# Ledger of designs, part 210: peptides against a protein of PDB entry 4XPM

Target 1, 160 residues: chain A of PDB entry 4XPM
Amino acid sequence: VMLHSKNVKGFLENTLKPYDLHSVDFKTSSLQSSMIITATNGGILSYATSNNDVPKNSINEINSVNNLKMMSLLIKDKWSEDENDTEEQHSNSCYPVEIDSFKTKIYTYEMEDLHTCVAQIPNSDLLLLFIAEGSFPYGLLVIKIERAMRELTDLFGYKL
Target 2, 67 residues: chain B of PDB entry 4XPM
Amino acid sequence: DIKGTIAFDTHGNVIESTGVGSQRIEDIGDLSKVTLDAEGFAQVQGDSLLVHLYKRNDITLAVYTSA

## One batch from the design tools (peptide; made by RFdiffusion4, then SolubleMPNN)

Design b2_p30_7_s3 (from b2_p30_7, 10 letters changed)
Fold by OpenDDE base, seed 1:
Structure b2_p30_7_s3 (fold): chain B 160 residues (1-160), chain C 67 residues (1-67), chain A 30 residues (1-30)
Amino acid sequence: as target 1 above (160 residues)
Amino acid sequence: as target 2 above (67 residues)
Amino acid sequence: SRETFMDELNKELDEFIKEMLEAIKKKFNL
Protein backbone atom coordinates (compact mmCIF):
# COMPACT_ATOMS: atom_id res chain seq x y z
CA VAL B 1 0.00 0.00 0.00
CA MET B 2 1.31 3.39 -0.98
CA LEU B 3 2.14 5.81 1.78
CA HIS B 4 -0.13 8.80 1.56
CA SER B 5 0.14 11.94 3.63
CA LYS B 6 -2.22 10.60 6.23
CA ASN B 7 -0.34 7.35 6.47
CA VAL B 8 2.97 9.13 6.82
CA LYS B 9 1.65 11.23 9.67
CA GLY B 10 0.38 8.15 11.42
CA PHE B 11 3.67 6.42 10.87
CA LEU B 12 5.60 9.27 12.44
CA GLU B 13 3.25 9.32 15.37
CA ASN B 14 3.95 5.66 15.95
CA THR B 15 7.67 6.32 16.05
CA LEU B 16 7.15 8.63 19.01
CA LYS B 17 6.41 5.69 21.27
CA PRO B 18 8.88 5.12 24.08
CA TYR B 19 10.88 2.00 24.68
CA ASP B 20 10.01 -0.03 27.73
CA LEU B 21 12.31 -2.92 28.50
CA HIS B 22 10.79 -5.11 31.15
CA SER B 23 13.78 -7.42 31.28
CA VAL B 24 15.57 -4.59 33.04
CA ASP B 25 14.23 -1.55 34.80
CA PHE B 26 14.61 0.69 31.79
CA LYS B 27 12.12 2.93 30.04
CA THR B 28 12.66 5.92 27.80
CA SER B 29 10.61 9.00 27.28
CA SER B 30 8.67 9.46 24.10
CA LEU B 31 10.45 11.11 21.24
CA GLN B 32 9.90 14.82 21.25
CA SER B 33 9.53 14.91 17.50
CA SER B 34 9.67 12.74 14.43
CA MET B 35 9.93 14.24 10.98
CA ILE B 36 10.39 13.60 7.32
CA ILE B 37 12.28 16.48 5.79
CA THR B 38 13.83 17.29 2.46
CA ALA B 39 17.51 16.61 2.09
CA THR B 40 17.78 19.57 -0.25
CA ASN B 41 16.43 22.40 1.87
CA GLY B 42 15.52 20.88 5.19
CA GLY B 43 11.86 21.57 4.60
CA ILE B 44 9.42 19.63 6.71
CA LEU B 45 7.12 17.40 4.69
CA SER B 46 5.53 15.72 7.70
CA TYR B 47 6.03 15.71 11.43
CA ALA B 48 4.71 14.43 14.72
CA THR B 49 5.30 15.72 18.23
CA SER B 50 4.70 14.19 21.62
CA ASN B 51 3.31 17.39 23.11
CA ASN B 52 -0.22 17.78 21.85
CA ASP B 53 -1.45 20.07 24.59
CA VAL B 54 -0.81 23.23 22.64
CA PRO B 55 -3.96 24.86 21.32
CA LYS B 56 -4.21 25.06 17.57
CA ASN B 57 -3.28 28.35 15.97
CA SER B 58 -1.86 29.59 19.24
CA ILE B 59 1.35 31.51 19.57
CA ASN B 60 2.84 28.51 21.31
CA GLU B 61 2.00 26.30 18.37
CA ILE B 62 3.60 28.73 15.98
CA ASN B 63 6.70 28.85 18.11
CA SER B 64 6.81 25.09 18.26
CA VAL B 65 6.55 24.74 14.51
CA ASN B 66 9.16 27.40 14.01
CA ASN B 67 11.45 25.61 16.39
CA LEU B 68 11.02 22.40 14.43
CA LYS B 69 11.78 24.23 11.23
CA MET B 70 14.95 25.60 12.71
CA MET B 71 16.08 22.25 14.03
CA SER B 72 15.28 20.62 10.72
CA LEU B 73 17.37 23.13 8.85
CA LEU B 74 20.28 22.88 11.25
CA ILE B 75 20.33 19.11 11.17
CA LYS B 76 20.01 19.06 7.40
CA ASP B 77 22.98 21.38 7.15
CA LYS B 78 25.06 19.23 9.46
CA TRP B 79 24.02 16.13 7.57
CA SER B 80 24.97 17.73 4.27
CA GLU B 81 28.36 18.65 5.62
CA ASP B 82 29.00 15.15 6.88
CA GLU B 83 27.91 13.61 3.59
CA ASN B 84 30.76 15.56 2.04
CA ASP B 85 33.25 14.64 4.75
CA THR B 86 34.75 11.16 4.61
CA GLU B 87 36.22 11.48 8.08
CA GLU B 88 32.84 12.24 9.62
CA GLN B 89 31.38 9.25 7.85
CA HIS B 90 33.90 7.06 9.65
CA SER B 91 33.27 8.52 13.09
CA ASN B 92 31.28 6.82 15.80
CA SER B 93 28.45 9.23 15.01
CA CYS B 94 27.83 7.54 11.68
CA TYR B 95 26.24 4.14 11.18
CA PRO B 96 26.35 2.74 7.66
CA VAL B 97 23.39 0.45 7.15
CA GLU B 98 21.87 -1.58 4.37
CA ILE B 99 18.14 -2.08 3.95
CA ASP B 100 16.91 -4.38 1.20
CA SER B 101 20.10 -3.87 -0.79
CA PHE B 102 19.88 -0.10 -0.37
CA LYS B 103 22.68 1.61 1.49
CA THR B 104 22.24 4.62 3.73
CA LYS B 105 23.80 6.22 6.79
CA ILE B 106 22.45 7.03 10.22
CA TYR B 107 23.94 10.04 11.97
CA THR B 108 23.63 11.01 15.61
CA TYR B 109 23.82 14.68 16.53
CA GLU B 110 23.75 16.49 19.82
CA MET B 111 21.62 19.60 19.69
CA GLU B 112 21.79 21.53 22.92
CA ASP B 113 20.54 19.00 25.45
CA LEU B 114 18.66 16.97 22.87
CA HIS B 115 19.66 13.74 21.22
CA THR B 116 18.90 13.61 17.53
CA CYS B 117 19.25 11.00 14.86
CA VAL B 118 18.89 11.45 11.12
CA ALA B 119 19.07 9.16 8.13
CA GLN B 120 18.51 9.52 4.44
CA ILE B 121 15.70 7.38 3.20
CA PRO B 122 17.53 5.17 0.71
CA ASN B 123 18.01 6.64 -2.74
CA SER B 124 15.65 9.50 -1.93
CA ASP B 125 15.64 13.23 -1.38
CA LEU B 126 14.15 12.69 2.05
CA LEU B 127 15.55 12.43 5.55
CA LEU B 128 13.97 10.77 8.55
CA LEU B 129 14.69 12.71 11.72
CA PHE B 130 14.14 11.76 15.36
CA ILE B 131 14.50 14.26 18.18
CA ALA B 132 14.62 12.99 21.73
CA GLU B 133 15.56 14.18 25.18
CA GLY B 134 19.12 13.84 26.35
CA SER B 135 18.19 10.84 28.43
CA PHE B 136 17.37 8.84 25.32
CA PRO B 137 20.42 6.69 24.54
CA TYR B 138 21.97 7.12 21.11
CA GLY B 139 22.44 3.42 20.57
CA LEU B 140 18.77 2.82 21.12
CA LEU B 141 17.87 5.78 18.95
CA VAL B 142 19.90 4.31 16.09
CA ILE B 143 18.18 0.96 16.41
CA LYS B 144 14.84 2.72 16.43
CA ILE B 145 15.41 4.78 13.32
CA GLU B 146 16.83 1.86 11.37
CA ARG B 147 13.75 -0.17 12.15
CA ALA B 148 11.53 2.73 11.18
CA MET B 149 13.26 3.16 7.84
CA ARG B 150 12.60 -0.46 7.01
CA GLU B 151 8.91 0.43 7.03
CA LEU B 152 9.33 3.26 4.54
CA THR B 153 10.12 1.23 1.44
CA ASP B 154 7.43 3.14 -0.43
CA LEU B 155 9.59 6.23 -0.12
CA PHE B 156 12.76 4.58 -1.32
CA GLY B 157 13.89 6.37 -4.43
CA TYR B 158 11.54 9.29 -3.88
CA LYS B 159 12.80 12.36 -5.69
CA LEU B 160 11.51 15.89 -5.32
CA ASP C 1 22.61 -8.74 43.73
CA ILE C 2 22.67 -6.83 40.48
CA LYS C 3 23.39 -3.17 41.05
CA GLY C 4 22.90 -2.05 37.48
CA THR C 5 23.41 -2.70 33.80
CA ILE C 6 24.74 -1.09 30.66
CA ALA C 7 24.10 -2.30 27.15
CA PHE C 8 26.11 -0.66 24.40
CA ASP C 9 26.84 -1.09 20.71
CA THR C 10 30.09 -1.34 18.79
CA HIS C 11 30.24 2.44 18.52
CA GLY C 12 30.29 2.74 22.27
CA ASN C 13 26.82 4.23 22.34
CA VAL C 14 24.40 3.24 25.06
CA ILE C 15 21.40 1.11 24.26
CA GLU C 16 20.14 0.90 27.83
CA SER C 17 21.40 1.62 31.32
CA THR C 18 19.98 0.91 34.76
CA GLY C 19 20.99 1.40 38.35
CA VAL C 20 24.63 2.14 38.92
CA GLY C 21 25.19 1.52 35.24
CA SER C 22 23.49 4.80 34.49
CA GLN C 23 26.22 6.49 36.49
CA ARG C 24 29.03 4.51 34.90
CA ILE C 25 28.60 5.31 31.22
CA GLU C 26 32.23 6.38 31.16
CA ASP C 27 33.19 2.75 31.77
CA ILE C 28 32.21 1.84 28.23
CA GLY C 29 35.54 2.95 26.87
CA ASP C 30 37.41 0.48 29.03
CA LEU C 31 34.81 -2.25 28.86
CA SER C 32 34.90 -2.25 25.08
CA LYS C 33 38.59 -3.14 25.23
CA VAL C 34 38.19 -6.13 27.52
CA THR C 35 39.19 -9.45 26.01
CA LEU C 36 36.26 -11.83 25.97
CA ASP C 37 36.48 -15.59 26.14
CA ALA C 38 35.43 -17.91 23.35
CA GLU C 39 31.80 -17.67 24.41
CA GLY C 40 31.83 -13.90 24.63
CA PHE C 41 32.07 -13.50 28.40
CA ALA C 42 34.41 -11.67 30.72
CA GLN C 43 34.54 -10.53 34.30
CA VAL C 44 36.29 -7.35 35.33
CA GLN C 45 37.02 -6.15 38.82
CA GLY C 46 36.42 -2.47 39.25
CA ASP C 47 36.41 -0.34 42.33
CA SER C 48 33.73 -1.59 44.66
CA LEU C 49 31.89 -3.22 41.81
CA LEU C 50 32.38 -6.31 39.73
CA VAL C 51 31.44 -6.10 36.06
CA HIS C 52 30.18 -9.11 34.16
CA LEU C 53 30.33 -8.81 30.39
CA TYR C 54 28.65 -10.65 27.56
CA LYS C 55 28.74 -9.76 23.89
CA ARG C 56 26.37 -11.09 21.26
CA ASN C 57 25.52 -9.75 17.82
CA ASP C 58 27.56 -6.57 18.28
CA ILE C 59 25.81 -5.71 21.53
CA THR C 60 27.62 -5.86 24.85
CA LEU C 61 25.77 -6.17 28.13
CA ALA C 62 27.55 -5.24 31.32
CA VAL C 63 26.07 -6.30 34.63
CA TYR C 64 27.34 -4.64 37.79
CA THR C 65 27.41 -6.44 41.12
CA SER C 66 29.12 -5.85 44.41
CA ALA C 67 32.76 -6.82 44.52
CA SER A 1 3.64 -4.17 10.06
CA ARG A 2 3.68 -0.41 9.88
CA GLU A 3 1.12 -0.24 12.62
CA THR A 4 2.97 -2.40 15.12
CA PHE A 5 6.61 -2.16 14.12
CA MET A 6 7.62 -0.15 17.19
CA ASP A 7 5.95 -2.58 19.52
CA GLU A 8 7.59 -5.43 17.69
CA LEU A 9 10.99 -3.83 17.97
CA ASN A 10 10.46 -3.16 21.65
CA LYS A 11 9.55 -6.78 22.20
CA GLU A 12 12.46 -8.08 20.18
CA LEU A 13 14.96 -5.93 21.98
CA ASP A 14 13.50 -6.75 25.36
CA GLU A 15 13.74 -10.45 24.66
CA PHE A 16 17.26 -10.07 23.40
CA ILE A 17 18.39 -8.23 26.51
CA LYS A 18 16.57 -10.77 28.62
CA GLU A 19 18.42 -13.62 26.98
CA MET A 20 21.75 -11.92 27.44
CA LEU A 21 20.99 -11.15 31.06
CA GLU A 22 20.05 -14.73 31.75
CA ALA A 23 23.19 -15.92 30.04
CA ILE A 24 25.28 -13.72 32.30
CA LYS A 25 23.42 -14.87 35.38
CA LYS A 26 24.03 -18.46 34.43
CA LYS A 27 27.66 -17.94 33.52
CA PHE A 28 28.63 -16.12 36.69
CA ASN A 29 26.07 -17.61 39.07
CA LEU A 30 24.36 -14.35 39.78
Scores: peptide ipSAE 0.748, ipTM 0.955, DockQ to the pose 0.885
Fold by OpenDDE base, seed 5:
Structure b2_p30_7_s3 (fold): chain B 160 residues (1-160), chain C 67 residues (1-67), chain A 30 residues (1-30)
Amino acid sequence: as target 1 above (160 residues)
Amino acid sequence: as target 2 above (67 residues)
Amino acid sequence: SRETFMDELNKELDEFIKEMLEAIKKKFNL
């Protein structure tokens, strides 16, 4: 059963939630944005953003969406390059993981002052992309995106 | 008398940091090379701080205290 | 579930760090 677009949007919104580790008095901000994009062209299929103060269909919303489109394209390009580069796949920015017998990789990329993390949904033409502030630790971001992918089994094997 | 903490993964990336640990991220390089005992613990002397290490399930927690 | 997975992860990680912290405290008498 494939996820409905509304369900995907809700899922992405859930991933925006901040972390609060009371054990050590550590807390993060919410993710800036969370997206599912195509691995082929970096096109955004669905997205969620923590900035809900922008009026819908406003110029500011258009600008924010355009910014997301730009970032998604850049990250997709970098991801594509790394997927064809053995050396990059063995760097500390690449995390090979296995989810329910499916193998995939998680990459961390610095985008200006932002921390990003991207992973191919197993055996699919889709990428899951998290964008966070620079204060969001990469190690935590990786843990977060791996857990999120485990909830996207309906998209495993999805081909465009 | 804990002054701070750093948790990091096997890639040397931070999971969390607090207190003085947030200012000692550069220590991860050296801390990751410390030989742990059979139970996964180690203690190393820093500048004026003592670092207490514990590794479990590919996560290392460093706790900073006064020396 | 998809509605609570982030909360669950937060709880799991917090508990995990807590356990590690307590282990260190016991080991080194902190």
Scores: peptide ipSAE 0.750, ipTM 0.955, DockQ to the pose 0.893
Fold by OpenDDE base, seed 2:
Structure b2_p30_7_s3 (fold): chain B 160 residues (1-160), chain C 67 residues (1-67), chain A 30 residues (1-30)
Amino acid sequence: as target 1 above (160 residues)
Amino acid sequence: as target 2 above (67 residues)
Amino acid sequence: SRETFMDELNKELDEFIKEMLEAIKKKFNL
């Protein structure tokens, strides 16, 4: 099954949903952004953002997109460095995971006051990237991105 | 009388926090070192609070009550 | 499914935390 652009966009929009635990008095905000980017250049293939109150084609929208481009590039660079650093792969910021017999790693990165999480889609040239407010706990963010990747089997092995 | 909770993973990262637990994130360092019984439970005395621990499937839940 | 996976995760984790909380309540008579 092929993932069309609109389907990927819809998927990313779904990942923005906040987490609400009723067993305890705990609720998160929505993710600020969710993206699929290239592992090679950090280019954004698809993205979704919770800040949709900006008029289309406005200077504010352009600035917002440019900010996402900058963050994606910075995170890609950090990810690339860590993938070539054995010590960083053994830090508490790295979660080795296995999905349907495919191995990958989830990394958590602090970006200013934002909490981010990135993971390579198994055997692919693509990264899944979540950006959340500082109030969004990292442990929950990791659980969230792992579950999301399990729904992206169509992209496993995708090469540019 | 539960005053708050903290759930955290094996990396010491928070999954959820409520009540006084939200103000006690720094406790995770010590709580992660507590020896659990055969069923995965432990009880530890804090400064003014009692902490009840339970670990299952790499997730630890800490429940804070009055001492 | 792709349309409900986040809701499913939310429900699963909520139930998991609920079970752990109840286990603690029973264990320590809270």
Scores: peptide ipSAE 0.749, ipTM 0.955, DockQ to the pose 0.925
Fold by OpenDDE base, seed 4:
Structure b2_p30_7_s3 (fold): chain B 160 residues (1-160), chain C 67 residues (1-67), chain A 30 residues (1-30)
Amino acid sequence: as target 1 above (160 residues)
Amino acid sequence: as target 2 above (67 residues)
Amino acid sequence: SRETFMDELNKELDEFIKEMLEAIKKKFNL
């Protein structure tokens, strides 16, 4: 039941894949980032980014990591506030979902020009977070993160 | 001829958009209120375009054609 | 599977949209 860090990293990398709908002329970009963070402090446990061609230890890499840290904290704080706000939970930005009899919520947040969505892994202290460009539709993002959570049953009930 | 499409969920959020549909996201508010027939279809006139609606499993697809 | 679930989702969604599109075409003779 234990997920190794390498396995989680690979999973998050897979979530970066874009959608290409051939039935209609519609294709998305890859997700900018995918993360698992703590619900308590917004600490990043694992992450993947679509731009991996940045040289290691470069200024650009450092800046990107710092940006991820900032966004994770901001989103965690907003999520925490919304979890204690019944009005926000009834907005169109909140999707109550049930996975294998476990209830959770998916929230969509606009972060500057980016589209993000976050969901608590059921009964856990962990959040799954997707960050995409503004052109990535929220409805599709929600479908994506729900499907991804269904593959994380090993993390259900995970407590720090 | 199909000029574009919009697919959206029950929250009014876009799933996909193409063609003229990408420029008419604001239509979702009105389209979501349209009464569908027993099979889940409806047709709505808008400007010089005709919108063909179909809803299945909480997803609505709108197809835009010339009126 | 965990290795292919994104590809599977893409395929499923594409097929779903395709079916809906075909249903509309049939219904309204497009």
Scores: peptide ipSAE 0.749, ipTM 0.955, DockQ to the pose 0.885

Design b2_p30_7_s4 (from b2_p30_7, 12 letters changed)
Fold by OpenDDE base, seed 5:
Structure b2_p30_7_s4 (fold): chain B 160 residues (1-160), chain C 67 residues (1-67), chain A 30 residues (1-30)
Amino acid sequence: as target 1 above (160 residues)
Amino acid sequence: as target 2 above (67 residues)
Amino acid sequence: SRETFMDELNEELDKFIKEGLEAIKERFGL
């Protein structure tokens, strides 16, 4: 069944959830943002943010959205560069993964004081992007985004 | 008796850290080079703490205790 | 499921850490 826009939004909202371990005293913050963007231009197709305190149509909301747009574009550009750089693809910031026989790569990027993670949805023109606080460990972020991608099979092969 | 933990992946990136482990992230560089036994265990002494290692499914867990 | 996948992942990771701790405790007598 095809994912509708509202379902994608809800999915992204679910990815914001923090990790809370009970075997050890470890808990993360919620993701700051979760987005599906185009691999071509970094355009945001859907997004979710943990900060819902801003009134709708406010100037602050507009600024927040604009910030997300800027970040998505920057990350898309870095991703594009790395996809054309063999050395970067073999760095500790790149994780080749396979989901149901489909190959993709997960990249981690530090953006200012934020920890980000991006991955191309297999065989698609779409990227899944997580933005977290600097306290969110990269290894966990990678595990999180890989798990999330496994739930987006409906978008595998999606072309713009 | 456990004073902290670090879990990290094969790229040396942290998955979780607790207690003194959260203050010893820099140890990952050395811990990742430790040769594990056939069952995936090792024990390493470092800076007044004893580090107990276990690796399974490409994740290494380091447990810190007093030396 | 798609609604609970994050909770499932949380539980999986928690289980892994728990099992690892027990394995270390058993191996080294902690």
Scores: peptide ipSAE 0.726, ipTM 0.954, DockQ to the pose 0.907
Fold by OpenDDE base, seed 2:
Structure b2_p30_7_s4 (fold): chain B 160 residues (1-160), chain C 67 residues (1-67), chain A 30 residues (1-30)
Amino acid sequence: as target 1 above (160 residues)
Amino acid sequence: as target 2 above (67 residues)
Amino acid sequence: SRETFMDELNEELDKFIKEGLEAIKERFGL
């Protein structure tokens, strides 16, 4: 089974959903952005954003896309550094996980006032990236991205 | 009776927080060091509040009540 | 499923919190 661009975008849009508990009064905001990027260059293959109220072809839209490009590159660079640093892989910001016998790592990074989380899709050249507001708890963000990756088995082993 | 809650993972990162728990995120450092009983429970006194702990599946839930 | 996994996660976590609260209430008589 191969995921098409529209299917991937729809998947990413689903990940934007806020967390809303009923057992206790706790509700998050939607993710600001959800992205699949290349591990090599940080290029955006697909993305979804909760900020959809920007007119098409407007300067604000261009700025928004450019901002995502910048953030993806910065996070990719940090991820690349950490993947080549044994000490960073054992830091508290790194979560080693196993999905269907495939090993990967989840990293949390603070980007200015935003909370971000990134993980390599197992055995692939792709990274899944979540960007949230500073109020979004990191622990929940990690759980969220792990669950999302479990639904991306079609991309496991994807090479550019 | 419940004044707030905090749920956190083994890295000390928050999963959820409510009530006074949202103002007590700094407690996680100490709460993570508390020895739990065989069923995964503990109770600790914190200033004017009592903290009730329950851990299961690497998630710790802290419930704050009046002392 | 691919379309409901976030809702499922939400429910799973909500269930955990609910059960945890009940367990604490029972254990400590709250």
Scores: peptide ipSAE 0.726, ipTM 0.954, DockQ to the pose 0.927
Fold by OpenDDE base, seed 4:
Structure b2_p30_7_s4 (fold): chain B 160 residues (1-160), chain C 67 residues (1-67), chain A 30 residues (1-30)
Amino acid sequence: as target 1 above (160 residues)
Amino acid sequence: as target 2 above (67 residues)
Amino acid sequence: SRETFMDELNEELDKFIKEGLEAIKERFGL
């Protein structure tokens, strides 16, 4: 079944869920945001945020959306630069991965006090982007985004 | 007897941390260099704690104990 | 599944940690 806009939104909302382990006393916060953006311009195609209690059309909502737009653009720019930088692709901030015979890369970026993770959906013009608090560990964030991408096979090869 | 844990990946990034492990993230640099036995285990001494290592599927679990 | 993959991942990680702890306890007599 093809992913439609409503299905994508629901998918992104699901990715916000925190991890809560019981074998050890470890629990994360929810992701602040989860987005699918264009690799070309950093435009947001779909997004979900954990702060859904913000009144519609409020100044806080406007500020949050504007902040997401700014972060998405900045991260896209960093990603674009790194995709053309061999040295950055060999840093600990870059994870080459293979999903169903498709190769892609996962990048981790610290944005101010936030932990972010971005990956190109294989063979597509789209990026999946997670934004979390600084307490969210990068290794777990990478595992999370890789697992999420495995559920987005319908978007593999998507071109704008 | 467990005082804390750290799980980390092959890039040295944290997957989870608890207890004293959350205060010992800087140990990952040294722990990642420890040679494991054929079953994926090792034991190393910290400052006042013992660190017990187990690696499976590219994830290393470090368990801190007093002894 | 797409509806439960985050819960599944949570459970997988929890299982890994649990098994790792047990393995360490058995190996080192903790």
Scores: peptide ipSAE 0.726, ipTM 0.954, DockQ to the pose 0.869
Fold by OpenDDE base, seed 3:
Structure b2_p30_7_s4 (fold): chain B 160 residues (1-160), chain C 67 residues (1-67), chain A 30 residues (1-30)
Amino acid sequence: as target 1 above (160 residues)
Amino acid sequence: as target 2 above (67 residues)
Amino acid sequence: SRETFMDELNEELDKFIKEGLEAIKERFGL
């Protein structure tokens, strides 16, 4: 079974949801953006954003998409560098994880005032990328992206 | 009474924070080094606050109280 | 499920924090 574009878009939109605890008074903002990009060139295959106030096909929408393209490329480049750097893989910004016997890594990156995390979908040429506000804690962001990846088994092993 | 909380992972990154805990994120560096007992608990005296620690499944919860 | 996994994770984390708070309260008499 293969995920269609519409299904992937809906999935990414679901990942935008904030966390709201009632055991303690803690609530996050929604993710700013959620994307699936290529590990090779950082090209965006699908994306979702919490900023839905921008008119469709407007110049502002184009600018926002261009910004996402820039961020995805920068993060992909950083990810590629870290995948070839054993020291970076042992830093506190790298989380080795295993999902259904498949190994991958989650990286956290600070970009200006934003908190981001990225992970290779196991054995694939795809990366899952979350972008959040600076107030979104990294530990929670990591837990969130790991849980999301567990729902993307259809993309495991996907090659471009 | 609880004045705040911090939950953090094994990498020292925050999962949640509330109250005075949100203002004491820098404590994680020291709290992560605290030796826990067999049940996963520890108590650490801060400057003006007492920190109560509990760790389970690689997540540490810190609860701040007065005294 | 694929459509509710974020809500499920939210619930799981909430339960964890709740249980941890109770454990601490019991252990230290808070």
Scores: peptide ipSAE 0.727, ipTM 0.954, DockQ to the pose 0.878

Design b2_p30_8_s2 (from b2_p30_8, 18 letters changed)
Fold by OpenDDE base, seed 5:
Structure b2_p30_8_s2 (fold): chain B 160 residues (1-160), chain C 67 residues (1-67), chain A 30 residues (1-30)
Amino acid sequence: as target 1 above (160 residues)
Amino acid sequence: as target 2 above (67 residues)
Amino acid sequence: MKFSEEDLDEFIRKGLEAIRERLAAEAAAA
C-alpha cells in the first residue's frame, strides 16, 4: 500500500473545504493552504491552496509559493523548539493525541493574521500543516487536522 | 429563544460561535470553571443573558438565552 | 478527541435539544 503523489495532492486539496454546520448557523472559510512538509528542514513535499486563480509562472504565483516556503520554515522552527520544551508541550496550544496506538502532538500557532496548526505525522519525518484565516477557530482547526491525519496512515512511519 | 452559542474544547479554544456568543469569547475562561451536574449540565446567570452549559466528550456547548 | 464534521454537528444538535428539554421541564416545574 503506497500513497502516490497525485493522491497526496488531491487529499490536501480536499482538506481545504470549509466546515458547514447545520445544527447552528456556522460556516467557515476554506483553508488558505494545506501542506506536507519535512520535519527536518521545513521543505514542502506537497501543498494545496484555495487561491488558484493565478496564472502559472506569474509573479503572483511565485510570491505565493515563496510565502508558503517562508511559513513552512518558520512553523517548522517553532515546532522544533516546542518539541524540546516541556513547558510548551503542556500549554493550551499543544494537543497530545493518539492515532492507532501512535502518539503525536498538534500545535496551534498564530502567524500574523492567520491561524495555523501543525502536527507530526506519527512516527514520521513529515509534518501536516494547515493555514487558515483568523476567523477560523483554533478548536475546530485542531479537530480538522486530527481527522485528516487519521486518513494518512500510509505515511505513518515514513522516514526520509 | 436562543441568542447565540459557543462551543469550546478543554483547552479553552473555540470550536464554533454564533450570535451573541461570537462577542463573548472571553466568557470561556469562567465557563470552563463551572461545576456541572451528573448529566453535564449547568446554568450561569450573566448580565441580561442566561448561559446554559452542556458538556460531553470533552466539548462544552454554551447556549445564550434571555431567560 | 476524535470528531468528524458529522459528529460535531450531531453533538451540537443533541446538546441544543437537551438544553431545550431541560428548559421546558424547569418551566413546567415552576
Scores: peptide ipSAE 0.663, ipTM 0.933, DockQ to the pose 0.591
Fold by OpenDDE base, seed 4:
Structure b2_p30_8_s2 (fold): chain B 160 residues (1-160), chain C 67 residues (1-67), chain A 30 residues (1-30)
Amino acid sequence: as target 1 above (160 residues)
Amino acid sequence: as target 2 above (67 residues)
Amino acid sequence: MKFSEEDLDEFIRKGLEAIRERLAAEAAAA
């Protein structure tokens, strides 16, 4: 199935869903945000947020979007630095992964009281970014984003 | 009876935690160094709790019990 | 690793079962 711009938004919204295990009493919160951003400038191509109870064009909505833009830029900058730093690529915050013979990396970044992870969509100019509360375990966040990337094969090789 | 659990990956990052496991995240460092048997199992005596380890597919499950 | 939510839940379930079975077997053999 081909991913269109409308489908991307819906896909990101679905990634917000929490993990709810039944084998043990463990359940996470929903992701705060899920985004696809450009690796070049950190511009937001598409995004979804859990806090949708804000009136459109309200001051609160504007502030939330601006906050996402700021976080996106900061994470992109750190990602770019790490991609040029061999030491950072061998830290426990970097997960080399292979999807359908395409290699990429997943990075985990703590931002204030939030847990984030970012990964370059294979062979593309795009990054997938998850933002969660500090209670969301990093190991689970990595599993979540890897699974999500496997569903974005239509974006593999996407160049701006 | 199970008192808690921790699941963690090869990077030492938590996947899930429950019960007393949520208060023993610092144990991961030592637990990750434990030698497992051919089937991926081990037991480690902690303080007052026994830790049972099960590892497959690069994920380790730690189960805390009183015995 | 390729893991879905179902895979993770199944992993934990199987792990718990395996641990319980080993404990029971060890107790029976003692």
Scores: peptide ipSAE 0.660, ipTM 0.932, DockQ to the pose 0.588
Fold by OpenDDE base, seed 2:
Structure b2_p30_8_s2 (fold): chain B 160 residues (1-160), chain C 67 residues (1-67), chain A 30 residues (1-30)
Amino acid sequence: as target 1 above (160 residues)
Amino acid sequence: as target 2 above (67 residues)
Amino acid sequence: MKFSEEDLDEFIRKGLEAIRERLAAEAAAA
């Protein structure tokens, strides 16, 4: 089954949901944004945002999208640098993971007061990017994005 | 009675925190170095609270109690 | 680390239970 744009958008929207544990009294906020971007230029292929208070096609929406574009580009650049930096790959901000025999890395980046997490979709030219508030713990964010990537098998090996 | 919890990964990053644990994130550095027994347990006496550690599957759960 | 949300919850639940059991055992032995 091929992942169509609509399906991807819906998937990303679903990732926005807060992490709600029941074993302990712990619940996060919703993710601010969830995106699939190109590893080459940081271009946004699909995105979802929890900020639904902005009217559609308004100037405020344009500004918010522009902000996402900026963050996407910055994170892509940082990711690209780290992929060429052995030391950064051995920092606590890098999680080497293996999904269905595919190796990839999850990086955590602090962007101003936000907590972000990015990972290359295995063997693809795509990155999955989560943006959350600073209260969202990095360890949980990593778990969340790894779990999400496991659901994107249709995008494994995707080349631009 | 449990006063709080912290769960953290092998990178020292928080997974969850509750109660007094939310105010003790800085403890992770020391807690991560504690030697666990064969069953993955340990107890560490803190400044005012007792910390119970449980580690399985590369995740450590710290439980804070008064005794 | 391969964890679902449910797996994480279960881990924490089991951990809490295990710790409580140890506390009870220690109290009984004292």
Scores: peptide ipSAE 0.663, ipTM 0.933, DockQ to the pose 0.619
Fold by OpenDDE base, seed 3:
Structure b2_p30_8_s2 (fold): chain B 160 residues (1-160), chain C 67 residues (1-67), chain A 30 residues (1-30)
Amino acid sequence: as target 1 above (160 residues)
Amino acid sequence: as target 2 above (67 residues)
Amino acid sequence: MKFSEEDLDEFIRKGLEAIRERLAAEAAAA
């Protein structure tokens, strides 16, 4: 089954849900945003946000979209730099992972007061990007994005 | 009685924290260096609290107790 | 790491149990 634009949007919306543990009294906030962007230019192919109270075609919506565009570009640039930096790839902000025999990396980046993580969808020109509040633990964010990538096998090998 | 918990990964990043653990994230640096026994356990006495460590599958769980 | 939310919750649950069991064992050996 091939993922289409509408399917991807729905998938990203599902990734917004918080972690709610029962073994201990711990619950996160929802992700602020979840996006698939191009690794080449940081262009947004699909996105979901937890802020559903913004009227359509409003100035606030435009500002929100513009903010996402800015963040995606900044994170893409940082990711590109780190992919060409051996030291950064050995920092605690880089998680080498293997999914279905494909190797990729998860990077964590602090953007102002937000916690973000980004990972190249295996063998593709696409990046999966999560943006969360500063209270969202990085370790949990990494677990979340790795699990999400495992559900995006239809995008493995996607080239622009 | 459990006073709090911290779970963290091999990169020293928090997975979850509760109770006093939420106020002791800085402990991860030292806790990550503790030598565990063959079963993945350790105990570390810190100030007024005892920290119980359990590591499995590259995740460390720290449990804070009074004793 | 291949953790789902359920996997993580289960890990923490088992960890808490393991720590409690270890404490009990240490007390018995003392």
Scores: peptide ipSAE 0.663, ipTM 0.933, DockQ to the pose 0.580

